# Peptides against a protein of PDB entry 5VZU, part 168

Target 1, 271 residues: chain A of PDB entry 5VZU
Amino acid sequence: GRTLEDIFHEHMQELILMKFIYTSQYDNCLTYRRIYLPPSRPDDLIKPGLFKGTYGSHGLEIVMLSFHGRRARGTKITGDPNIPAGQQTVEIDLRHRIQLPDLENQRNFNELSRIVLEVRERVRQEQQEGGHEAGEGRGRQGPRESQPSPAQPRAEAPSKGPDGTPGEDGGEPGDAVAAAEQPAQCGQGQPFVLPVGVSSRNEDYPRTCRMCFYGTGLIAGHGFTSPERTPGVFILFDEDRFGFVWLELKSFSLYSRVQATFRNADAPSPQ

## One batch from the design tools (peptide; made by RFdiffusion4, then SolubleMPNN)

Design b2_p24_3_s2 (from b2_p24_3, 14 letters changed)
Fold by OpenDDE base, seed 1:
Structure b2_p24_3_s2 (fold): chain B 271 residues (1-271), chain A 24 residues (1-24)
Amino acid sequence: as target 1 above (271 residues)
Amino acid sequence: SADSKKMVELAKKLGFKLPETPLL
């Protein structure tokens, strides 16, 4: 039978051939599109912008990181044989922080899988509950027949009712136990390591992370066939570096800020 | 099987459709 290694080699040959064809086609038909950098907001987790990312066998790609309230997005600037340019390669839920275990337990892929899948089920429950409230609110607008009852104009008089003395009912201020929002510990960087069996292209990744969030990555077949969202972990290392662990793929992508300064790349002000 | 899971992980990682025929 074909081994997993044979299948890997056959697919790598096909992918190399596809890359060669796509690279050779640049001589014939180039469509140029101007890219605008998203404006930075004070509440953005890091400065938005261009990042260079590693995609397993696909190599180096350019991704735009942007923030949308409690969500972050990585949008492909460079396409590949599977996922065209302009697609959202990663979607991050900034409501769902992931707590990594200690460094010893971080080596356990099953522990990371448990944590991510528990967060995925919470996200699904929240989506179902929000869908039910939106569904029940629409059901009660039965068509009320607009009977045109005539507006009679009765003008009756402004009788000055008397000064009712405000009773000083000194209702005791019930101790609203302000649930002390535990101050978001400005996360002293946690020691970070990839789980055993998670493949990185480069072992040169940051060994300390600031915070992690639940997210989903886009995967597809060649020609963008059967696109699906797979669960993963967004890992913020610093202002210029983040990672994404593709849980089902057992792979890690490192993203580093493009240090090139672009003139006139700012988004036009919304007129 | 453990190998079927590895093939699914590999196919997803590589972005190709698994052949419908299980590699026996």
Scores: peptide ipSAE 0.076, ipTM 0.665, DockQ to the pose 0.054
Fold by OpenDDE base, seed 2:
Structure b2_p24_3_s2 (fold): chain B 271 residues (1-271), chain A 24 residues (1-24)
Amino acid sequence: as target 1 above (271 residues)
Amino acid sequence: SADSKKMVELAKKLGFKLPETPLL
């Protein structure tokens, strides 16, 4: 029977062949496109820009991070055999913060999976509710001419009587101590570790994170076949580093800011 | 089998389409 090693070798051969085919096609026609850096906004979680990352066996990736209100987007600048350049590799929902457990429970993949899947179901419910409100508002009430339905006579149901004793049982209002949401200490990063069984390319990832959010990643077969969105966790480490945990793939990608200064890379002001 | 699930996870992770024929 084919071993997992045989399947791995065949996949690596196919990946190398696909990379070779793509690179060899460039000998005849190069299309250059100018990339503009997204303008920074005051409400942006971090400065938008170019990040370098590693995704599985693909090696080096360049992704543009941009902010769109309560959403963040990672757009591929580099293509690969699975996902071409210009595709949205990650979409982050900044409305849905992921609270990581303590460091001991962070090692449990099933706990992280539970937390992410609960948030995914909330996001689906909110999308269904918002879809229903938008659907009902388009009901053109054509003027239904109200034909006058005939007055059926009100039967007078009888008046039975009076007895009034008000028992004064003054139940004291139990003070619902509103559990003050402890203000998430915005300043100190929490300890961070990858769950057991989540693969990183390098063990050199930040061991503290500022905040986490629900997100989805784009996955596809070779030649962009059967593209789908898979659930994951966006992890903000600092101003220059973020991660993405691909939940179904049990993999982690680390992205680091490209420190190169680009002259004239700012988007032209909207005229 | 447990191995078929690992192969599907590996194939998805690698971007390899497993042939629709289950490896028996």
Scores: peptide ipSAE 0.079, ipTM 0.667, DockQ to the pose 0.055
Fold by OpenDDE base, seed 3:
Structure b2_p24_3_s2 (fold): chain B 271 residues (1-271), chain A 24 residues (1-24)
Amino acid sequence: as target 1 above (271 residues)
Amino acid sequence: SADSKKMVELAKKLGFKLPETPLL
């Protein structure tokens, strides 16, 4: 039987060959498209922009991080043999925060898996409920034929009836304790460690995280075959670093801000 | 097989989807 090592070697050989084919295409006429940096918004979790990451067997990649209300997106700027440039490598749901356990329990991959899968089921339920509300709203445009029913005129009657006494029930103003939305404590960073059996290319990841969110990552075969979204965890470390735990892949990708300044990279103002 | 499960886990780890669980 083929060993796991044999399968790894076969896949690595194919991946190297595909990378070679992709790199050899640069000797030909290429179409270049300008990439614009997303505008920053006050509600953005961190400044949007370019991040460099290490992705599994693919090595170094460039991803654009952007914010879209309660969603964040990582868009591949560099393509690879599996996922072309311009694809959304990660989609983050900023409504679904993941709370990590203590450091001891963070080492347990099954505990992280439980937490992520519970959030995934909530996201699926919300999508089903929102799909039902959108369906019911369309049914009521039955064509009301405007039948012009006629003008009939009747009649008088005046009757007076008098008395009902105003009961003075002095309901005390119940203090609406405005539940002070506790300002999202930009709290002391939580200690962070990868679960046992999660592969990282670099052990030099931040050992403290600010917050985590549910997300999905795009995976595909070579040539973008059978693309699917898999569950994962977006980990915000700081303003310039985030990670993604690919749950089903048992892998971790670390992304660091590209510190290069680009001239004329701002999106044209909508006229 | 146990090996097919390991292959799916490895294929996942390597960032590719096997279209079919190869009946190994």
Scores: peptide ipSAE 0.077, ipTM 0.682, DockQ to the pose 0.054
Fold by OpenDDE base, seed 5:
Order: C-alpha cells, then structure tokens, then sequence
Structure b2_p24_3_s2 (fold): chain B 271 residues (1-271), chain A 24 residues (1-24)
C-alpha cells in the first residue's frame, strides 16, 4: 500500500511541477495589475500592508493585510496551485478574541481546539440571529389588493371626556448591557508556543504574542476545487509579525511585514 | 474515519489530489 510518506512525496512532486508550470507561464504572457496599499486608519490593529508568509507546502507567499471595521483580511498577492491570487486566504474576526491558556496548556492541541470551536459556535449563532432579523422584515408586504370596501357611513362616536390622568409609566431603562468592549489591552505580550503536533516550517517564530483572534482560512484542492473555510487562530505577535494556526490542518503560517518602501503605492485619493 | 477526514484536510491544504478512490 502507498505509505503516507509515498503520498506526501508524490504530492510534493506534483506541487513542485504545478509551481514550475505556473512560474513558466509568466515567461509567456504576464498581465501586470497595479496593487495599491490600503490606507492606514487610526483604529487598525496594526499598519495594513504586504506580509511575506510561509504557507504549508506552498512555501513563500505574499499577502496583503487590510482592515475592514471589526474584520481583518489577508488577500493573496501570490497565487498557488490551490488558491489563486486575489483570494482572501484568511479572514479574521476582531470581535472574537481568543484567550490563550498558560504556556503549559498551550502545548495541548485539544485545549486550543476546544477554545476555537467554542468561538466558532458563537460566531455561527450570531450569524443566524442576524439573519433572522433581516428575514422577518421582508415577508409582510404581500400586496394587499385593497378591495374597495364600500364606504359604510361611520357613525359619530360621541366625544368622551378629557380625563387625562398621566400614567407615570416608569419604563425602567432596560440595562443595555453594553458589551464591554474589552479595550484592546496592548498589554505585555503573553508567552506563546505552538501546540504539540502543529507543524511549522520554521521553528523560529515569536515566543510572545500580543493578542489572538478567531479567524477562518481558505483551503482548496488543485485548481481552486472545493474551496472551504477552515477555523483558525490569528496571532498578533507585533507590528510587523502575525501568525495563523490552521486548526483542522494542524499547521502554522508565519507572516512578516515586507519592509520594502514602495514609491507611489498609495491608493489614488478619491477625487 | 477521523483519520480519513484529517487526510482530506491535509490533502486540501497541501493541494493533494486525493486519489479518486474514496478512502473507505
């Protein structure tokens, strides 16, 4: 029977071949598209921009990190055999912070898995609830064909008198439990280690993280077949480094800011 | 099996062509 090693070896050969084909296609016909850097906003978790990452067997990739309110996105600048350029390789929910356990319990993959899956279920519930409010509002405008009911003469109902006792309806102001926006405590970084059995291409990852968030990563077969979102953890290490733990795939991708200064890379000001 | 799911997940990420043979 094919060993797991044989399957992995054959696959790595196929990936190398596909990468070679894709790279060789660049020599024949390159369509250049200008990429603009996203403008920085004051509320951005870190400065948006280009990050160089290591992604599983795909090797070195470039992603654009951008912020969209309470969401962050990693958009592929480099395509691979599975996921073309321009796809959102990661989507981060900045509403759903992941609290990592202590360093000992961080080594336990099942503990991280539990924490992430609990957050995934909350995100799913919030999406269902928000979907119901949008659904109920549209249903009731059935065209009431206003059949012209004949004008029966409304009899003069007598003027009942003015006894306006103001009921002090002391409507207790329902405590809008302001979901305490836990201030993004830019606190001292927490000690960080990958869980046992999470593969990293580089053991040289930051051993301290600032904060973590729930997110999803895009995975697909060759040629972008059967694309799906898989749960994961976005790990902010610092202003220039973040990681993504692919939970189901038991892997880690490290992304580091591209420090290259790009002249004229800013988006044209909206005229 | 749980292992076949992990193989499919690993396969999708790595970009494996899963063998057309359904993992029984």
Amino acid sequence: as target 1 above (271 residues)
Amino acid sequence: SADSKKMVELAKKLGFKLPETPLL
Scores: peptide ipSAE 0.117, ipTM 0.688, DockQ to the pose 0.082

Design b2_p24_3_s3 (from b2_p24_3, 11 letters changed)
Fold by OpenDDE base, seed 3:
Structure b2_p24_3_s3 (fold): chain B 271 residues (1-271), chain A 24 residues (1-24)
Amino acid sequence: as target 1 above (271 residues)
Amino acid sequence: TEEAKEMVKLAEKLGFKLPETPLL
């Protein structure tokens, strides 16, 4: 019977052939589009920009990281046979922090899977609740016929009622010092290790991470067929490195900042 | 297993290497 390894090798042969066909077509008909770097904002988790990412058998790809309020996005600058350039390879929810277990329990894939799937369910509930509030508000603009109801004048009268005493009770304003949630100290990074059975292209990944967030990755068949979002974990290592654990794929992608400086790559200021 | 078939299908979508250890 075909082993999982046989199926993987057959798929890899097809993928290599697809890559060869695509690259051979580029020699004759290239349309170039200018890309701009995303503007940096003070509230951005790290500086937005270009990152070199590892995508299993696809090899090295270029991804643009950008921030959109409480969401981060990785947009493909390079395409592959499955996912074209310009697609959002990763979408990160910065509202939903993932708390990794201790280093001993981080080796357990089932523990990471449990944590991620619990957050995935919360995200789905919030999307359903937010969908209901948007639906009810639009219904009742019935045309209020402006009936001109008439002028009646009635006048009366002055009744006096009485005394109630001024109870002085000088309740001291207890200074509810709103404990300003100290901005969670950009804490000492926690030890990080990949779960057993999660494949990495390189064992040289950072062994300490700053924070993790829930996210989704885009997966599709060859030619961008049946695209879907799969759950994962965005791992911030430092200012120049992040990872994504593809939970269902049991794979890890490491992203490293492109250190090249591009002249005139900033978006033109909106005039 | 059905789980192994879904893992193959998912790995095929991204060209990711399947883990050598079968999912128990």
Scores: peptide ipSAE 0.084, ipTM 0.674, DockQ to the pose 0.056
Fold by OpenDDE base, seed 2:
Structure b2_p24_3_s3 (fold): chain B 271 residues (1-271), chain A 24 residues (1-24)
Amino acid sequence: as target 1 above (271 residues)
Amino acid sequence: TEEAKEMVKLAEKLGFKLPETPLL
């Protein structure tokens, strides 16, 4: 049978060939499109903008991070043989924070997998419930023809009876001490380590994170065939760095802000 | 294993080289 090494060799050859085909398009025609930086909003988790990300064997790619209410999006600015430019490589649900365990339990991939899959299931349930409310609301506008059906009259029945005594039982109100959600100390980063078996291209990832969120990454075969969303973890390290753990792929992508200042790159104000 | 084939297929979809850990 093909060895795992044979499959990786064939995949790398195909990837090189696809990169060659895409680069050979430069001999024909180049189309230039202006890209604008997203406007910054006060409620944005970090400043939106260009980030350089690592994508395994594809190497370094450029993504635009933008915020859309309770969602964040990473859009590819550079494409690869699998995912073309303009696609949403990552989509982050800022409603679904992931709490990482202690540093010892962070080394356990199965613990991270459990936490992510539990959040994925909650997201699916919320989508199903929201789909039902939208469905039921359309059905009830049937015209209620007001047929005046008639006044039928009856009847009397009666009487009894008296006593039962007021039992005093003074059940003490058990003070349900509302477990005060300890305000997640917004300032102190949590120690961070990748689980065992999660691959990173760079050993130099930040060892402290601010917060994590549930998200999905886009994967596809060569030529953007059979595109699908895979579950993962968005990790905010600082104002200029975030990560994405591709759970099913056991891979980590590090994204770092492009420090270049662009003149006149701001989105035109909506007139 | 079928899990190994699925992981390879997923890695191909992202252009990730899986670590050479022998998928038992």
Scores: peptide ipSAE 0.085, ipTM 0.680, DockQ to the pose 0.056
Fold by OpenDDE base, seed 5:
Structure b2_p24_3_s3 (fold): chain B 271 residues (1-271), chain A 24 residues (1-24)
Amino acid sequence: as target 1 above (271 residues)
Amino acid sequence: TEEAKEMVKLAEKLGFKLPETPLL
């Protein structure tokens, strides 16, 4: 049969050809779209902006990191043959922090997989529960055509007497255990290593992380065919670096801030 | 294996070269 090496070689040749076709289009006709930097908010996990990311065989790509409440988004500024520019390459759920194990257990890919899949299942359950509450509210406003059921006569049931003492059933207010949103303690950095079998383009990645979150990455065939979200881990290293572990792909993307300053890149004030 | 086929398919979708997974 085709070896795994043959399949990857053929895929790499196709990918290189597709990249060559895309880059060769630049000599013909370019449509320029202005990109604005997202506004920074005080509650943003890090300063939003442009990052250069590694995408396996795709190489270096530019991603815009932005924050949207309890979600972060990586939007592709550069496209590739699989994922076009403007797509959300990563979506991060800042509600679902991932606790990495100790450095010894971080080498175990199956342990990371277990942790991520348990979080994925919680996210799926929360989405199903929130979908049910939205569904039940719409069902009851069917117009009750009040067919006038005929007035059956009021039987005067007799006025039975007075004395029901109010039992003070002091229903203790069940302590709604406010799930303490543990503030994102910028705790001491945790030692970080990739699991065995996770591919990185460079072994030069930060060996200490601040925090990790559940996220999903976008994958698709050439021409954006059959796009799907795959589970992964967002790893915050510092103010200028984050990673994404593509769990199913057993791959790691490192993102580093673009240090270039752009004049007039701020979004116009909403008029 | 079916797992290895799905991993290849996923790798194709993102242009990631998987390490030689001994699963084939």
Scores: peptide ipSAE 0.081, ipTM 0.674, DockQ to the pose 0.056
Fold by OpenDDE base, seed 4:
Order: sequence, then C-alpha cells, then structure tokens
Structure b2_p24_3_s3 (fold): chain B 271 residues (1-271), chain A 24 residues (1-24)
Amino acid sequence: as target 1 above (271 residues)
Amino acid sequence: TEEAKEMVKLAEKLGFKLPETPLL
C-alpha cells in the first residue's frame, strides 16, 4: 500500500513540477500589479506591511499583514499551486484572544485544540446571532405607502404647570469599588513552545509571545480547488514576527517582516 | 486511519510536509 512517505514524495514532486511550470510561464507573459502598503494606524496591533513566511513544501512566501478594525488579515502577495496571489491566507479575529496555558500544558496539543475549538464555536454563535439581527432588520422594510395625510395645524395651548419642590434626598455615595482593571500586561511576553506533534520548518522560533488570537487559515487543492478555512492560532511574538498554528494540520508557520524599504509604496491618499 | 487520510489531504491542500511519523 502507499505509505505516507510515498504520498508525500509524490506530492512534493507534483509541487516542484507545478512550481517549475509556473516559473517557466513567467517568461512568456508578465502581468505587473502595483502593491500598496496599508497605512499604519495608531491602534494597529503592530505596523502593517510585508512579511516572509514558510508554507511547508511551497517554501518562502510573501504575505501582507493588514488591520481592519477588530480583524487582521494576511493576504498572499506570492501565489502558490494551491492558493493564488491576492487570497487571504489568514484571517485573525482580534476580539477572540487565546490565552495559552502554562509552558507544561502548552506541550499538550489536545489542550490547545480544546481552547481553539471552544473559541471557534463562540465565533460561530456570534456569526449566527449577527446574521439573525441583520436578517430581521431587512424584513421590516415593507413599503409603507404612507399617503401624506394633510398636516392640520393643531394649536399652541400654553399650559403653565407648577413649581414641584426639590426633594433633597441625600443618597449616600455607595463606594464604587473600582474593580482594579488589572493593567493589561501588554508588555511582558509569556513563555511559548509548540505542542508536541506540531511540526515547524525551523526549530528556531521565538520562545516568548506577547499575545495570541483565534484565526482561520485558507487551504485549497491544486488550482484553488475546494478552498476552505481551517482553525488556527495567530501568535504575536514581536513587532516584526508572528506565527500561525494550523490546528488541523499540526503545523506552524513563522512570518518575519521584510526589512526592505520601498519607495512610493504607500497607498495614494483618497482624493 | 481516517484521521491520517484527512491530515494527508489537509497537508496536500497547504503544501505542508507532515512529519515522517504519522500520528497513527
């Protein structure tokens, strides 16, 4: 029977062949599209921009990270045989922070899986509820053909009513126990380790992370067939590095900022 | 296992090399 190794060998050969075909096609027809960097906003989790990441056997890819309110997006700048350029390889929900367990329990894949799947169900519920509110709001635009009944000018009557006395009721100032908002320890990274069984292309990943969020990654067969979203964890390491744990794949991708400065890469101001 | 087949299919969809030891 085919071993998993045989399947991976065949798959790697196919990916190499596809990559060769794509690169060889560039000699015949190049379409250039200008890429604009998203403007940095003060509320952006990190500076938006270009990151280099690794997608297993696809090798090095370029992703643009951008922020959209309570969402972040990784958009493919480079395409591969599965997912073309311009697709959203990752979508991050910045409303759904993932708290990693202690370093010992971070080694347990099942704990991470449980935490992520619990958040996935919450996101699904919120989407259903928000879909119902959006659905119910559209149903009530029945065309009220309210015929303009003529506005008869109803009169001014000036009624004076009187001086109700100021009752002094000196309600005691209840001690608002200011729930000490634990200062969001935004600054101190927590220890980070990949779960056992999660593959990384490189064991040299940051061993501390600032915060984690729920996200989804895009997966597809060759030629962008049967595209689907798989659950994962966005790991913010620092200003220049983030990771994505592909939960169902038991895989980790590390993304590092492209340090190259680009001239005229800013989006034109909307005139 | 069915899980191993699904992981292979998912890995194919991302171009990920699974570790040599399938969690069988």
Scores: peptide ipSAE 0.076, ipTM 0.672, DockQ to the pose 0.057

Design b2_p24_3_s4 (from b2_p24_3, 12 letters changed)
Fold by OpenDDE base, seed 2:
Structure b2_p24_3_s4 (fold): chain B 271 residues (1-271), chain A 24 residues (1-24)
Amino acid sequence: as target 1 above (271 residues)
Amino acid sequence: TEESKKMVELAKELGFKLPETPLL
C-alpha cells in the first residue's frame, strides 16, 4: 500500500502543481471584480467586513464576514487550490448558541464534540419539521364537495347518582422557583482554551471568548472536488477577532479584521 | 478506524480543507 509519506509527497506535488497553474494564469488575461463591503446593520453581532485568516498550507486568506438575519457567512475573497474565491467557507447559525463548559471541561474534545453534535441534530430536526409543514400546506385544497349526509336522531339515557364528599386536601402549591436563567453577562468574556488534540497554527489565540455559535465549514479536494459541509464552532472573541473550530478535522482557524480603511467601498445604496 | 485517524492527521499537515474520503 502507499505509505503516509507517499501520500504526503503526492499531495504536496499536487498542491505545488495547483499553485503553479494558478500562478501561470497571470501570464494570461486577468479579470478584476470590484468588492463592496456589506452595510452594517444595528442587529449585526459585530461590524461586517474583511477578515484575514491563517489556516493550513495555503497561508494568508481573506474572508468577507456578512450577516443575513439569524445567519452569518464567511465568503472567500481569496481562492485556494481546494476552494475558489466566492465560496462560503463558513456558515454560522446565530439561532444556535453553544455554551462552552468550564475551562477544565473545555480541554475535553469529546465534551465539545457532544455539544456540537447535539446542536447539529436539533438543526436537522428543525429542517425536517419545516419541510413537512411546507409539504402539507399544498395538499389540502381538494374541493370538499358538501355531501349533506343525514341527521340521525338518537337517543335518551338518563341516569342518576350520588353524593361524593368534598375532600378538603389543601395541597400547598409548592413554589416552583423558576430558576431565573441568570442573564449571561453580555460583557464578561468566558475563559477559553482549545480542546486537547485541536491543532492551531497560531498559539496566540485569545484566551477569552464572548460567545459561540454552531456553524458549518466548507471542505473540498483540489480543484473543488467533492465539496462538503463539516460541523464546527464559530467563536466570537471580540469586535475584530473570531475563530472557527473544524470539529471533524480537529483544527482551529483564527480570523482577524483587516484594519485597512477603503474609500468608496460601501455598497451603492439600493436605488 | 486507525486509517481514518491517520487521514485526519495527514489532512491537518497538508491543509485542513480536505475531506477524509479523497485521501483514501
Scores: peptide ipSAE 0.024, ipTM 0.628, DockQ to the pose 0.056
Fold by OpenDDE base, seed 4:
Structure b2_p24_3_s4 (fold): chain B 271 residues (1-271), chain A 24 residues (1-24)
Amino acid sequence: as target 1 above (271 residues)
Amino acid sequence: TEESKKMVELAKELGFKLPETPLL
């Protein structure tokens, strides 16, 4: 039988060969596409832009982070053997914040898995409900044949009814208990650690995170075969760093802002 | 199996869905 080591070696050889084919294909015909950075909005969770990530064996990848209302997207700028450039490697639901437990319970992968899968089920329910509302709204546009309803006659203006005195019912102003908006603890990061059995390429990841959100990551076989979305956690560390925990893959990817300034990278103003 | 766990970890490090085809 093939050993796990044999499978690893064959797979590494295939990856090296594919990487060689991709790099050699660039020598024959380069199609340049201009990348436009999304404009920064005041309500963006962090400044949108290019981030460098590491996908284990794939090495260095470039992802563009962008914000779309209550969603964020990571779009691959670099393709890999599995996922072509321009694909959405991560989709983040900014409506579904993940609350990480205390640092001790963060070491428990099953606890993180439970929390993420509960949020996944809520997202599924919301999609089903919103799909029904969108479905029911389309069904009622049967063509109303506007049969010309006959001109019913102008009935006369009925008379001025009399001055009913407004009773001064002095309803006491019920104390609107101002639901104390819990001050958005936007400022203080919480201690962060990867669960036991989550692989990280480096142990050098931020040990404090600002906030976490539910998201999905795109995975595929070689040549973009059988692409699917897996559940995960987007972790915002700071303005320049985020992570993604791939739940089913028990892996962590760290992304760091590309500090290079690009001239003429702004999206053309909509004319 | 421990091998299946290591294959999943390998697939994970590689960013690969190993084809569910059991390598017989």
Scores: peptide ipSAE 0.035, ipTM 0.616, DockQ to the pose 0.052
Fold by OpenDDE base, seed 5:
Structure b2_p24_3_s4 (fold): chain B 271 residues (1-271), chain A 24 residues (1-24)
Amino acid sequence: as target 1 above (271 residues)
Amino acid sequence: TEESKKMVELAKELGFKLPETPLL
């Protein structure tokens, strides 16, 4: 049988070849698609725009970060052999903040894994509950074929019954403890370290983070085969840097803002 | 499983490729 080493070498050779083919096509590109920068909103976690990110063996890639209410998205501007351009490489749920433990416990991958998987389960439950409310509303408009059940005429009985006192059942309004959306306090940055066994291409990552959120990353085989969402952690370092911890892959991708200014890159105003 | 650990390490080196489950 092929060894894991043989499979690794074969897949790496294939990946390198495919990456070379994709890269070599840029010189022969006769059709260009215009990309617009997303408009900035006051409530955006950071300024949206282009970021350069590291993707394990795929190297350095360009991602567009954009904000969509309580979600953020990283969209591939550069494709790779697995994930085409225009795919959402990361989706961040800004409703589900990740609280990192102290620096000692951040070294423990199992602790980070526990925290992320608990949040993943909450997100799954919320999606199931929201799916049930949408499902029950459609079921009841079956056409009531009003079968004309015959008008049995039955009688008048006049019963008088008496003056039942209004019981003031003062049903205390159960305080719906509005789960106070803890405002995303731009708190003082917390010390940050990757868990032991999480691979980074660059050991020079920020050692302080502002906040973290639950997210999912897109993984696939060559040619975008069997695409799946894997759980992870979006880490905001600063206005120009974020990371993504791919939990199942035990990998870290660092994203840094592209500082180049583009003329006429803004989306045309909706006419 | 040990195999699952090896698949995770393979997936790390391959970046974001899902290793095709080798048909055993």
Scores: peptide ipSAE 0.025, ipTM 0.618, DockQ to the pose 0.053
Fold by OpenDDE base, seed 3:
Structure b2_p24_3_s4 (fold): chain B 271 residues (1-271), chain A 24 residues (1-24)
Amino acid sequence: as target 1 above (271 residues)
Amino acid sequence: TEESKKMVELAKELGFKLPETPLL
């Protein structure tokens, strides 16, 4: 019978053939589109820009990292036979931190899986609650017929009632020292290791991370068939490096900043 | 779709048993 390895090898052969066909077509008909670098904002987790990443069998790809309020986005600049250029390979929810366990428990894939799936369920609940509030507000303001109803004048009554004493209770203004949310210490980086059974193309990943967030990655068949979002972990290592753990795929992608400076790559200021 | 389910299950199976996943 076909083994899982046989299925993998057949799929890899098809992938190589598709890559060859796509590459051979580029020699005759290229449409060039200018890509602008995202503007940097003060609240951006790191400087936005181009990163080189590794995608399983696909090899080296270019991804644009951009920030959109409490979301980060990785957009493919290079496409592959599964996911074309311009697709959002990763979407990161910067509201939902992932707390990695200690280094001993980080080797346990089931522990990471539990943590990520609990956060995924919270994200789904928040989306359902926010969907209900948007639905009820369009109450039909039926046309209020302007009935002109009339003038009646009624007058009188003066009644007196009494003396309620001014209790002086000088409640001291308790200084509610607003506990200044201590600026989340740019904490000493946490020791980082991949869980057992998570594959990395390169063992030279950073062994210390700053922060982790919940996110989703895009997966698809050849020709962008049946595209779906799968849960994962965005791992910020430093200003120039991040990773993504594809939870269901047990894969790790490392992304490193493209150090090349591009002239006139900034988005034109909105006139 | 039924096709999407098969694709995701294949990706899981490949990712769980093999060092590389081709569906990224």
Scores: peptide ipSAE 0.022, ipTM 0.620, DockQ to the pose 0.109

